# Designs tried in a protein design run: peptides against a protein of PDB entry 4U39. Part 40

Target 1, 302 residues: chain A of PDB entry 4U39
Amino acid sequence: SIKVIGVGGGGNNAVNRMIENEVQGVEYIAVNTDAQALNLSKAEVKMQIGAKLTRGLGAGANPEVGKKAAEESKEQIEEALKGADMVFVTAGMGGGTGTGAAPVIAQIAKDLGALTVGVVTRPFTFEGRKRQLQAAGGISAMKEAVDTLIVIPNDRILEIVDKNTPMLEAFREADNVLRQGVQGISDLIATPGLINLDFADVKTIMSNKGSALMGIGIATGENRAAEAAKKAISSPLLEAAIDGAQGVLMNITGGTNLSLYEVQEAADIVASASDQDVNMIFGSVINENLKDEIVVTVIATG

## One batch from the design tools (peptide; aimed at target 1 V263 D268 S284)

Design b2_p19_8_s1 (made by RFdiffusion4, then SolubleMPNN; from b2_p19_8, 5 letters changed)
Fold by OpenDDE base, seed 5:
Structure b2_p19_8_s1 (fold): chain B 302 residues (1-302), chain A 19 residues (1-19)
Amino acid sequence: as target 1 above (302 residues)
Amino acid sequence: MSIPKPKGHTGKFIDVGIR
């Protein structure tokens, strides 16, 4: 089974966005120290952590409180994660609960023998230096606790959206990019396409790889596959080129009109931009909601 | 026709029986 665990406010917003977009084949778990915020989760499983420590009042933007809250609730987290083959841990780094609890939860998942993937955001520069410093510490702790850590730099989202985009919409786009990171991997396993991957294929690319970068490309029209692939490998979300990556996981998602030729064309473009010795695995997914769009997601590891 | 896998790339093609 695949489990997605949203940790703290940002992680739970991302989980809500995943549920709203009907991401299939995954179980959703919402974790928070704030009981009122947790009640707003759309997840089937809701877990309040650190009830004794916080009394449901949240972590007060302190990562140490988030950490201790997860440690207090370790047995409950273990029970909720038990039997998962894969666990996605999603959080917005820089807060109290997400930053402190996500590494603890990730370690619990890993100790249970699940393939553990972190999908986390760095805070926007406008959230202030304190959040950036807290995020850096949380990301470092996540890197040690996961098999693969996808880090999304929120400031790069501002390169994709209009400069006049309201702050609230920039956060919603960060939640959407977190969704795309989880869905881009989970769909390769859980959703049938033209080219299916098994869990063993994904495990080979993602086990013990440390940090990963994600690129996304979307296109329409006659050359949509090639354009989506080119946009993915040049995505602002990539803090570095895919050149030098030891592993590449690629998802090519399209509507019912997605052709094997388009899948091959997109895969060849990503392969040509990667090292000759790269271990590249690609899958395709059919999403009837995309109509004429192709979405290419590239995850570079190593 | 078997779609040639790119050299060094892995993936399982679903044999969608094009009847």
Scores: peptide ipSAE 0.013, ipTM 0.446, DockQ to the pose 0.192
OpenDDE base, seeds 1, 2, 3, 4: peptide ipSAE 0.011, 0.012, 0.009, 0.010; ipTM 0.453, 0.445, 0.440, 0.459

Design b2_p19_8_s2 (made by RFdiffusion4, then SolubleMPNN; from b2_p19_8, 5 letters changed)
Fold by OpenDDE base, seed 1:
Structure b2_p19_8_s2 (fold): chain B 302 residues (1-302), chain A 19 residues (1-19)
Amino acid sequence: as target 1 above (302 residues)
Amino acid sequence: MSIPKPKGWTGNFVDVGIR
């Protein structure tokens, strides 16, 4: 089974976005220290952590409170994660609950023997230095607790959106990028396509790889596959080029008109931008909602 | 049908009944 755990406000917003976009084949768990915020989750499983410590009032933007809250609720987290083959831990870093609890939850998942993937955001620079410093500490802790940690730099989202984009929309886009990171992997396992991967293939690429970067490309038209692939490998979300990555995971998602030729064309472009000795796996997914769009997601590990 | 893959590529073709 695949489980997705949203931790704290940002993680729970991402989980809500995943549910709204009908990400299939995964079980959703919402975790928070704030009981009121947790009640707004669309997840089937809702877990309040640190009930004794916080009394449901949240972590007060303190990562140490988030950490202790997860430690207090360890047995409940273990029970919720039991039997998972893969666990996604998603959070917005820089807050109290997400920053502190996500590493603890990730470690619990890893200790249970699940392939544990972190998908987290760095805060926007405008959220202030305190958030950035807290996020850095949380990311460092996550790196030790996961098999692969995908870090999304929120400031790079500002490079792909209009300058007049409201702050609220920038956060929504961050939630969407978190969704894309989870879905880009989970669909390769859980959703049939022109080219499927098994869990063992994904595990080979993601197990004990440390930090990862994600690129996304979307295109339409006659050259949509090539354009989407080119956008993915040149994505602002990639803080570094995919050259030098030891592993590459690629998802080519299209509508019912997605051709095997388009999948091949996209794969060839990504391969050509990667090292010759890279371990590359790619899958294709059919999403009827994409109509004429192709979405290429690239995850570079190592 | 199989797609020729570069060295190190993995993945299996699955017919989903679309083509």
Scores: peptide ipSAE 0.033, ipTM 0.588, DockQ to the pose 0.189
OpenDDE base, seeds 2, 3, 4, 5: peptide ipSAE 0.026, 0.006, 0.025, 0.029; ipTM 0.597, 0.447, 0.611, 0.647

Design b2_p19_8_s3 (made by RFdiffusion4, then SolubleMPNN; from b2_p19_8 with T1M F9H L18I V19R)
Fold by OpenDDE base, seed 1:
Structure b2_p19_8_s3 (fold): chain B 302 residues (1-302), chain A 19 residues (1-19)
Amino acid sequence: as target 1 above (302 residues)
Amino acid sequence: MSIPKPKGHTGNFIDVGIR
């Protein structure tokens, strides 16, 4: 089974966004120290952590409280993650609960033998230096606790959106990018497409790889496959080129009109931008909600 | 024998015959 665990406010917002977009073939778990915020989750499984420590009042933006809350609730987390083959741990780094608890939860998943993938955001620069420093500590702890850690730099989202984009929409876009990172991988396993991957293929690319980068490209029209692939490999979300990656995981998602030729064209573009010795795997996904749109997601590992 | 699901790998495009 594939489980997605949202940790703290940002992680739970991302999980809500995944549920709203009908991401299939995954089980959702919401984790928080704030009982009121947790009650707003759309996840089937809701877990309050650190009930004794926090009394449901949240972590007070302190990562050490988030960490201790997850440690207090270890047995409950273990039971919720039991039997998962793959666990996505999603969080917004820089807060109390997400930053502190996500590494603990990830370690629990890894210790249970699940392929453990972190999908996390760095805070926007405007959230201030304290958030950035807390996020850096949380990201460092996540690297030790996961097989692969996808880090999304929120400031790079501001390069994709209009300069006049309201702050609330920038946060929603961060939640959407977290969704895309999880869905871009989970769909390769859980959702039928023109080219399917198995869990073993994904495990080969993602096991013990440490940090990963994600690029996303979306396009429409006659050259949509090529354009989407080019946008993915040049995505502002890629803090570095995909050149030098040891592994590449690619998802090519389209509507019912997605052709095998388009899949091949997109794959060839990403391959041409990657090292010759790269272990690249790709899958295709059919999403009936996509009309003339192709979405290419690239995960570069190693 | 379950036909192996076509897997996409760089340089090994399996024509899945979905025309």
Scores: peptide ipSAE 0.010, ipTM 0.426, DockQ to the pose 0.134
OpenDDE base, seeds 2, 3, 4, 5: peptide ipSAE 0.008, 0.008, 0.000, 0.006; ipTM 0.438, 0.417, 0.416, 0.420

Design b2_p19_8_s4 (made by RFdiffusion4, then SolubleMPNN; from b2_p19_8 with T1M F9W L18I V19R)
Fold by OpenDDE base, seed 4:
Structure b2_p19_8_s4 (fold): chain B 302 residues (1-302), chain A 19 residues (1-19)
Amino acid sequence: as target 1 above (302 residues)
Amino acid sequence: MSIPKPKGWTGNFIDVGIR
């Protein structure tokens, strides 16, 4: 089974976005120290952590409170994660709960023997230096606790949205990018496509790989596959070129009209931009909601 | 049909069977 755990406000917003977009084949768990915020989760499983420590009033933007809250609730987290083959831990770094609890939850998942993937955001620079420093500490702790850590730099989202984009929409886009990071992997296993990967293939690419980068490309029209692939490998979310990666996971998602030729064309572009010795796997997914769009997601590991 | 290995790529290609 695949479980997705949203940790704190940003993680729970991402999980809500995943549910709203009907991401299939995953179980959703919402984790928070704030009981009121947790009640707004659409997840089937809702877990309040650190009830004794916080009394449901949240972590006060303190990562140490988030950490202790997860430690207090360790047994509950273990029971919720039991039997998972794969666990996604999603959080917005820089806050209290997400920054402190996500590494603890990830370690619990890893200790249970699940393939543990972190999908987290760095805060926007405008959220201030304190949040950036807290996020750096949380990201460092996540690296030790996961098999693969996808880090999404929120400042790079500002390069793909209009400069006049309201702050609320920029956060919604961050939630959407978190969704794409989880869905880009989970769909390869859980969603039927032209080319399905098994869990063993994904585990080979993602097990004990440390940090990963994600690129996303979307296109329509006659050259949509090639354009989407080119956008993915040149994505602002890629803080480095994919040519340094030891592993590449590629998802090619399209509507019912997605052709094998388009899948191959997209894969050839990503392969040509990658090292010749890279371990590359790619899958294709059919999503009827995309109609004429192709979405290429590239995850570079190592 | 096996998807042919990307041209010029020498890495391990996991032939994911078209289902």
Scores: peptide ipSAE 0.078, ipTM 0.684, DockQ to the pose 0.526
OpenDDE base, seeds 1, 2, 3, 5: peptide ipSAE 0.012, 0.021, 0.016, 0.057; ipTM 0.490, 0.555, 0.524, 0.664; seed 1 fails the geometry check

## One batch from the design tools (peptide; aimed at target 1 Q264 G283)

Design b2_p20_1 (made by RFdiffusion4)
Pose (drawn by RFdiffusion4):
Structure b2_p20_1 (pose): chain A 294 residues (1-190, 197-206, 209-302), chain P 20 residues (1-20)
Amino acid sequence: SIKVIGVGGGGNNAVNRMIENEVQGVEYIAVNTDAQALNLSKAEVKMQIGAKLTRGLGAGANPEVGKKAAEESKEQIEEALKGADMVFVTAGMGGGTGTGAAPVIAQIAKDLGALTVGVVTRPFTFEGRKRQLQAAGGISAMKEAVDTLIVIPNDRILEIVDKNTPMLEAFREADNVLRQGVQGISDLIALDFADVKTIMKGSALMGIGIATGENRAAEAAKKAISSPLLEAAIDGAQGVLMNITGGTNLSLYEVQEAADIVASASDQDVNMIFGSVINENLKDEIVVTVIATG
Amino acid sequence: MSVQVFYVGTASEVLDKLAE
């Protein structure tokens, strides 16, 4: 019983993307103060929060509103989250709802005893001061409210995509990366949560590599461990979760070869949750998701 | 989707299990 909660617009898209990618084994909850944006969620559960406060008009990039909105819907949320063994709280930080409500929601989930993993994006630098400041204040709050907070620096999306990809695609990739963050774990729980719990405090950074071809598992792993999303050296990690995903042509040679690359770059005595998952919708593509905690 | 292999342990223990 793992629930992925998209909070605000940032999470709304990630949840959509997850659903779009047919990520299995999770119950999705899209939570928004913005009734219009929420009605775009492909989530079966659409929770409008702050209905009294925002009247479906959203939080206006005011985290305080997203918070008061979440506090207002404190009871509706717990109801939706009860029975969750694990709650992914996925949101865009810098907003109102994502920045404000996610900590409220993630904290509720944490109090509910669920393994609360918040997976959020820090706004692109170009989103400006407000966005940056609010997320920073928001990411700070997400850390206090989750067991593990995987923070995806959107600015690093721009190093990854072609220098000329339009902004719209840059935001889109942030959504996918958020999806890639949650799927990278949720695919490994579809298992004693104490395992993953022992891997889940402090902040977490993740990396992703995608590759195709003859030497792809290594190419993917190398790209994953060196990825711009992954800002710090992995040898600094106390725990590392590794997810290898490929087509039905995923060989153990490829799997271990990528595991060897990720392992050698991690501390030797590191605790590790490693999985490889077959995605029939993949052909020659292989995706390594690496999440380091410490 | 389906899991091919899944391991929990130290890096060396995971690699030993993969080498088996």

Design b2_p20_1_s1 (made by RFdiffusion4, then SolubleMPNN; from b2_p20_1, 11 letters changed)
Fold by OpenDDE base, seed 5:
Structure b2_p20_1_s1 (fold): chain B 302 residues (1-302), chain A 20 residues (1-20)
Amino acid sequence: as target 1 above (302 residues)
Amino acid sequence: MKIKVLLTGTAQEVLAALRA
């Protein structure tokens, strides 16, 4: 089974966005130290951590409180993650609960033998230096606790959106990018296909790979496949080119009109931009909601 | 019909499989 665990406010907002977009084949778990915020989760499983420590009042933007809250609730987290083959841990780094609890939860998932993938954001520069420093510590702890860590630099989202985008919409776009990172991988595994991906192949590409980068491209029109692929490999979210990656996961998602030619064209662009010896997982998914859009997601590991 | 094509291998093997 695949489990997605949202940790703290940012992680739970991302999980809500995943549920709203009908990301299929995954179980959703919401974790928070704030009982009121947790009640707003759309997840089937809701877990309050650190009830004795925090009394449901949250972590006070302190990562050490988030960490201790997860440690207090270890047995409950273990039971909720039990039997997962894969666990996505999603969080907004820089806060109290997400930053402190996400590494503990990731380690619990890994110790249970799940393939553990972190999908996390760095805070925007406007959130201030304290959040950036807390995020750096949380990302470092996540890197040690996961098999693969996708880090989304929120400041790079501001290169994709209009410069006049309200702060609230920038956070919604960060939640959407977190969704795309989880969905880009989960759809490759959980969506029934003509060719079933051996979970062993996913493990080969994602186990003990450390930091990963994600690129996203969206396009419409006659050359939409090529344009989406080119946008994905040149995405502002990529802090480096994909040609140095040891592994590449590629997802092409389109509507019911997605052709085999478009799939081939997009795959050729990404493979040609990758190392010749790179281990690649390529998948295509049909999403009836995309109509004329193609979405290419590239995840570079290693 | 959800057509999921999954290709695993090297970039060259993936390309070869898509061209076949």
Scores: peptide ipSAE 0.175, ipTM 0.785, DockQ to the pose 0.763
OpenDDE base, seeds 1, 2, 3, 4: peptide ipSAE 0.101, 0.023, 0.041, 0.050; ipTM 0.732, 0.648, 0.596, 0.579

Design b2_p20_1_s2 (made by RFdiffusion4, then SolubleMPNN; from b2_p20_1, 9 letters changed)
Fold by OpenDDE base, seed 4:
Structure b2_p20_1_s2 (fold): chain B 302 residues (1-302), chain A 20 residues (1-20)
Amino acid sequence: as target 1 above (302 residues)
Amino acid sequence: MKIKVLLVGTAQEVLDALRS
């Protein structure tokens, strides 16, 4: 089974966005120290951590409280994650709960033998230096606790949105990028296809790979496949070129009008931009909600 | 019908499979 665990406010917002976008074949778990925020989760499983420590009042933006809250609730986390083959741990770094609890939860998932993938955001620079420093500590702890860690630099999201984008919409876009990172991988595994992905192949590419980068491209029109692929490999979210990766996961998602030619064209662009010896997983998914849009997601590991 | 095309291999093997 695949489990997605959203940790703290940002992680829970991302999980809500995944549920709203009907991401299939995954179980959703919402974790928070704030009981009121947790009640707003759409996840089937809602877990309040650190109830004794925090009394449901949250972590007060302190990562040490988030860490201790997850440690207090270790047995409950183990029970919720038991039997997962893969666990996605999603969080916004820089806060109390997400920064402190996500590494503990990831370690619990890894100790249970699940392929553990972190998908986390760095805070925007405008959230202040304290959040950036807290996020750096949380990201360091996540790297030790996961098999693969996708880090989304929120400041790079500002390069792909309009300069006049309201702050609230920039956070919604961060939640959407977290969704795309999880969905880009989960759809390759969980979506029934003519050819099923062997989970062993996913393990080969993602186990003990450390940091990963994600690129996203979206396009419409006659050249939409090529444009989406080119945007993905040149994405501002990619802090490095994909040719240095040891593994590449590519997802092309389109509407019911996605052609085999478009799939081949997009895959050729990404594979040609990759090292020839790189282990690659390529998949295509039909999403009826995309209509005329093509979304290419590239994840570079290693 | 969700058509999933999956290719697994080296980037070169994937390219060769797509071009065949």
Scores: peptide ipSAE 0.183, ipTM 0.790, DockQ to the pose 0.719
OpenDDE base, seeds 1, 2, 3, 5: peptide ipSAE 0.145, 0.124, 0.041, 0.099; ipTM 0.745, 0.754, 0.584, 0.722

Design b2_p20_1_s3 (made by RFdiffusion4, then SolubleMPNN; from b2_p20_1, 11 letters changed)
Fold by OpenDDE base, seed 3:
Structure b2_p20_1_s3 (fold): chain B 302 residues (1-302), chain A 20 residues (1-20)
Amino acid sequence: as target 1 above (302 residues)
Amino acid sequence: MKILVLLTGTAQEVLAALRA
């Protein structure tokens, strides 16, 4: 089974966005130290951590409180994760609960033998230096606790949205990018296809790879597949070129009009930008909610 | 939701399989 755990405010917002976008084949778990915020989760499983420590009042933006809250609730986390083959741990880094609890939850998932993937954000520069420093510590702890860690630099989201985008919309876009990172992988594993992916192949590409980068491209029109692929490999979210990666996951998602030619065109662009010896997982997904859009997601590991 | 194609291998193997 695949489990997605949203940790703290940002992680729970991302999980809500996944549920609203009907991301299939995954179980959702919301984790928070704030009981009021946790009640707003759409997840089937809601877990309050550190109830003794925090009394449900949250972590006060302190990562050490988030860490201790997860440690207090270790047995409850273990029970909720038991029997997962894969665990996504999603969080906004720089806060209290997400920064402190996500590494502990990830380690618990890994110790249970699940393939453990972190999908986390770095805070925007406008959130201030304290959040950036807290996020750096949380990301370092996540790298040790996961098989693969996708780090989304929120400041790079500002390069793909309008410069006049309100702060609230920039946070919604960060939640959407977290969704795209989880969905781009989970759709390849959980969705029935013409060729089924062996979970062993996913393990080969994602196990003990450390940091990963994600690129996203969206396009419409006659050359939409090629344009989406070019945007994905040149995405501002990619802090490095994909040609240095040891593994690549590629998802091409389109509407019911997605052609095999468009799939080939997009795959050729991504493969030509990758190392010749790269281990690649390639998938194409039909999403009936997409009209004329193609979405290409690339995840580079290693 | 349906997967149209799912392939694993080297970049060259994936490309070869898509062209087949």
Scores: peptide ipSAE 0.194, ipTM 0.817, DockQ to the pose 0.918
OpenDDE base, seeds 1, 2, 4, 5: peptide ipSAE 0.146, 0.122, 0.143, 0.143; ipTM 0.776, 0.754, 0.765, 0.767

Design b2_p20_1_s4 (made by RFdiffusion4, then SolubleMPNN; from b2_p20_1, 9 letters changed)
Fold by OpenDDE base, seed 4:
Structure b2_p20_1_s4 (fold): chain B 302 residues (1-302), chain A 20 residues (1-20)
Amino acid sequence: as target 1 above (302 residues)
Amino acid sequence: MKILVLLVGTAQEVLDALRS
């Protein structure tokens, strides 16, 4: 089974966005120290951590409180993650709960023998230096606790959105990028297809790879497949070129009008931009909600 | 109907499979 665990405010917003976009084949778990925020989760499984420590009042933006809250609730986290083959841990770094609890939860998932993937954001620079420093500590702890860690630098999202984008919409876009990172992988595994991905192949590409980079491209029109693929490999979210990766996961998602030719064209662009000997998983997914859009997601591991 | 086309291999093997 695949489990997605959202940790703290940003992680829970991302999980809500995944549920709203009907991401299938995954179980959703919402974790928070704030009981009121947790009640707003759309996840089927809702877990309040650190109830004795915090009394449901949250972590006060302190990562040490988030860490201790997850440690207090270890047995509950173990029971919720039990029997998962793969666990996505999603969080916004820089806060109390997400920064402190996500590494503990990731370690619990890994100790249970699940393939553990972190999908986390760095805070925007405008959120201040304290949040950036807290996020750096949380990201370092996540890297040790996961098999693969996708880090999304929120400042790079500002390069993709209009400069006049309201702050609230920039946070919604960060939640959407977290969604795309999880969905880009989960759809390859959880979507019944003509060819099922062996979970062993996913383990080969993602186990003990450390940091990963994600690129996203979206396009419409006659050349939409090629444009989406080119945007993905040149994405501002990619801090490095994909040619240095040890593994590449590629997802092409389109509407019911997605052609085999468009799939081949997009895959050729990404594979040609990769090292020839790189282990690659390529998948295409039909999403009826995309209509005329193509979304290419590239995840470079290693 | 969700159509999943999946290719697994080296980038070269994927390219060869797509071009065949």
Scores: peptide ipSAE 0.184, ipTM 0.781, DockQ to the pose 0.736
OpenDDE base, seeds 1, 2, 3, 5: peptide ipSAE 0.162, 0.152, 0.034, 0.173; ipTM 0.769, 0.754, 0.679, 0.778

Design b2_p20_2 (made by RFdiffusion4)
Pose (drawn by RFdiffusion4):
Formats: C-alpha cells, sequence, structure tokens
Structure b2_p20_2 (pose): chain A 294 residues (1-190, 197-206, 209-302), chain P 20 residues (1-20)
C-alpha cells in the first residue's frame, strides 16, 4: 500500500506523468488548492485542499496559503493517507501548494507511520528569486517532514537537455524527472520496508542515465552516476538505491555491468537497494535510476 | 557492500540479500 501524492502543480504533473507511464502498484492522490489545475490530474483521487481558504483558486505561489490550505484539509488528507505503508509526496517547490502543502501532507504521512519519501523539484533558477526563496524555505520544511527527501535540481535539467530545448520542454522534463524519481523507487515495491526504511535520512540526490545500443547498460549507469541531477559524489553516500530498467532484452550481463559501475563509484560498505525491472514498453532503451542518501 | 538485490526476469522477481 504505497501512495504517491502529487501536491500542487509540480506534483500534479509528476503524478500525471507517472500515470501516463503506467507506473504500477501505487495509489495516486493529486492534491491541489487549484481546482482548475486539479481537474487536470489523471489521479483517481483528486483532493482539493484549502477549498474554504482558496475557493479552488489555488495558493498563488504563497506557500503559506498552500500550508494553511493543507492544514485546513488536515483531516481529509489523513483519511486519504491512512493505510499507506509508504507515501511518496511529490511536489514542485517554489510554488504555494507544492511548497506549502507538501510538508503538511508528508508530515501527516510520516505521523501515520508511512515511509514518507518526498520527491520534489527545486525550481529552475530562471523561475526567479521568489521561486528560489520559497522552495528553499520549502525544501527546508520538506526535510523536517519526510523520512527521505529526494530533491531534483531543475537547473540541472538544463545541462541534460539540448541547450535549445524550449522552456516548455524544460518544465516538462522536470515533471518526467520527478516521475523518474518516484518510479525509480516505486518500481522496486510492486520486501521489508525496514530495508528501504534503513535507506530512507538527511537529503537525497538522484541521478538518471538513459542509453541505447550495444554498450548501453554501462553507458546508462555511467550517465546515471555522473548525471547533473546527481550533484554530489556517490562515495559520499551512506545508502544508495539503484534501479535498472530495460526491455525484455535486459541481460544480467547488462544489469551487473551497470551495478558494477554504480557500485565501484559508491563506498564499498555502502548499504544498497538494487533492482532491475523489465519494462516491456522499452526496446533498446535502458534507464538507470540511482538515488543516494548521505 | 550489503545489497538487497531485486532481480526481475521474464519468469518472475527474486529478492536476495548479499554481501558483495
Amino acid sequence: SIKVIGVGGGGNNAVNRMIENEVQGVEYIAVNTDAQALNLSKAEVKMQIGAKLTRGLGAGANPEVGKKAAEESKEQIEEALKGADMVFVTAGMGGGTGTGAAPVIAQIAKDLGALTVGVVTRPFTFEGRKRQLQAAGGISAMKEAVDTLIVIPNDRILEIVDKNTPMLEAFREADNVLRQGVQGISDLIALDFADVKTIMKGSALMGIGIATGENRAAEAAKKAISSPLLEAAIDGAQGVLMNITGGTNLSLYEVQEAADIVASASDQDVNMIFGSVINENLKDEIVVTVIATG
Amino acid sequence: ANVVRILQSTEGVTVTKETV
């Protein structure tokens, strides 16, 4: 019983993307102060929060509103979260609802005893000072409210995509990366949570590599361990979760080769949760998701 | 390393705990 909660607009898209990618084994909850944006969520459960406070008009990039909105809906949320063994709280930081509400929601989930993993994007630098400041204040709050917070620096999306990809696609990729963050774990729970719990505190950074071709598992792993999303050296990690995903042509040669690349770059006595998952919708593509904690 | 290893094949999924 793992629940992925998209909070605010940032999470709304990630949840959508996860659903779009048919990510299995999770119950999705889209939570928003913005009734209009929420009605775009492909989530079966659409929780409008702060209905009294925001009247479906959203938080206006005011984290305080997203927070008060979440506090207002404190009871509605717990109801939705009860029974969750694990709650992914996915949101965009810098906003109002995502920045405000996610800590409230993730904290509720944490109090509910669920393994609370917050997976959020820090706003692109270009989103400006307000976005940056609020997320920083927000990411700070997400850390206090989750077991593990995987923070995806959107600015690093721009290093990854072609220099000329339009902003719309840059935001879109941030959504996918958020989805890639949650799927990278949720695919490994579809298993004693104390395992993953022991891997889940402090902040966490993740990396992704995608490759195709003859030498792809290594290409993907190398790209994953060196990826711009992954800002710090993995040898600094106390725990590492590794997810390898490929087509039905995923060989153990490829799997271990990528595992060897990720492993050698990690500490030797590192705790590791490693999985490889077959995605029939993949052909020659292979995706390594690496999440380091420490 | 202490590895909780999850391997998925066309036949199923196996989980082992290994020292590498």

Design b2_p20_2_s1 (made by RFdiffusion4, then SolubleMPNN; from b2_p20_2, 14 letters changed)
Fold by OpenDDE base, seed 2:
Formats: sequence, structure tokens, C-alpha cells
Structure b2_p20_2_s1 (fold): chain B 302 residues (1-302), chain A 20 residues (1-20)
Amino acid sequence: as target 1 above (302 residues)
Amino acid sequence: MKVTWILETLEGTEISKLEL
């Protein structure tokens, strides 16, 4: 089974966005130290952690409280994760609960033998230096606790959105990018397409790879496959080029009119931008909601 | 929608299944 765990406010917002977008074939778990925030989760499983420590009042933006809360609730986390083949741990780094608890939850998933993937955000620079420093510590702890860690630099979202985009919409776009990172992988396993991957293929690319970068490209029209692939490999979310990656996971998602030629054209563009010896796997997904759009998601590992 | 709420209380772990 595939489990997605949203940890703290940002992780739970991302999980809500996944549920709203009907991401299939995954079980959702919302984890928080704040009982009131947890009530707003759409997840089927809601877990309050650190109830003795926090009394459901949250972590007060302190990562050490988030860590201790997950340590207090270790047995409950283990039971919620039991029997998972794959676990996504999603969080907004820089807060109390997400920053502190996400590494502990990830380690529990890994110790249970699940393929453990972190999908986390760095805070925007405008959230202040304290959040950036807390996020750096949490990302370092996540890197040791996961098989693959996808880090989304929120400041790069400001390069994708309009410059006049309100701060609240920039946070919603960060939640959407977290959704795209999880869905871009989970759909390859759970959703039939023109080219299906199995869990063993994904496990080969993602096991013990450490840091990963994600690029996303969206296009329409006659050259949509090539344009989406070019946008994905040049995505502002890629803090580095995909050259030098040891592994590449690619998702080509389109409507019912997606052709095998378009899938191959997109794959060839990504392969041409990658190292010759890269272990590249690609899958395709049919999403009827995309109509004439193609979405290319690239995850570079290593 | 079936919601499983895992609430840790001072008295122990309460698992409530709410059907919403």
C-alpha cells in the first residue's frame, strides 16, 4: 500500500489539496500537534501527536517540541504505517510540528521497511531567517531519515507565478507543488497509463538516493509533449540542471488523446538532457481532466 | 466518509471511528 502523511500545517494543507484533486491509490494520514488544525483535515486518518506534551495546543513554532511530540506518539505512528510498501512524508519546513516531527515519522517508516520519500518545502525568504534556519535543520534530519528527499524551494515558486500573486496564493501554490510531487510518483504506480511502471521500478530509482530535485512542465498545442518536457528540465524548481543525476523518474500525464509518440518525444528530450549512464524510468498517466494539456514531472535523484 | 481519529489522551490512546 501507498501512504501519504501530512505533518503539521503545511503537510496537512498539501494532503487536503491531494484529496481535493482526487489523487487515487493512496491512503491519507494527517498528523499534527494542534487538535483544532487537525479537525480541518480531509484525511481519513487523523492523528494527534504529543498530546501529553502539547495538550493539543500545537508546537509553538519550536521544532524540538515537534520532535518530542512524534517521539511520544511513536507506537501510534508505527501502527498507522504498518504494512505500507511506500510512505510519502510531506511537510512545510520551518514550522514547529512539520520540521520536528517529519524526520521522526520518516525514520519510523524506513525502519518498518517502507520506501520512504520526503516531499518538503523550504520556506519563502519573506517568512524570515528563523524559519529558514529551522527548515535547514529539519531538511538535514529528513535527509538522514528517508530514501529520497524532494526539496521544493518556495522562493522558486515566485518565478512560476505572476509577480502580483498574493502571499496566500503563493502558499497555495506551494501546497499544489507538494501535491504534484506526490501525485507525479504515486500515479505511476497506482494509475494505469500508456506505459505502466511497477513498484519495483520506482524502488530501484528512489531507494537510498538522498536528495532529489523536481521539475514540472505544462503545455498545450501541437508540440505540447516537447514543450512540456523542455519546461520540466528547465523548471525554476530545479535548483540544478538534471545533468549529473544518477537516476531520473519521469511522469508524462495527458488526456485521453495522449499518444505513444508524444510520450516517446517527451522521454527523448529528458534523456538527451540527462547523463548517458543515467538510470531513467518513465511512465505515462491518463487524466481526463487535462483535456488538451500535457504535464511532465521529472524527479532527478542522486 | 469514514474518519479514524487517533487521539492520545492523558488516560491513553483513544481511537474513534467517525462516519461523516
Scores: peptide ipSAE 0.222, ipTM 0.766, DockQ to the pose 0.014
OpenDDE base, seeds 1, 3, 4, 5: peptide ipSAE 0.068, 0.057, 0.124, 0.144; ipTM 0.640, 0.626, 0.689, 0.710

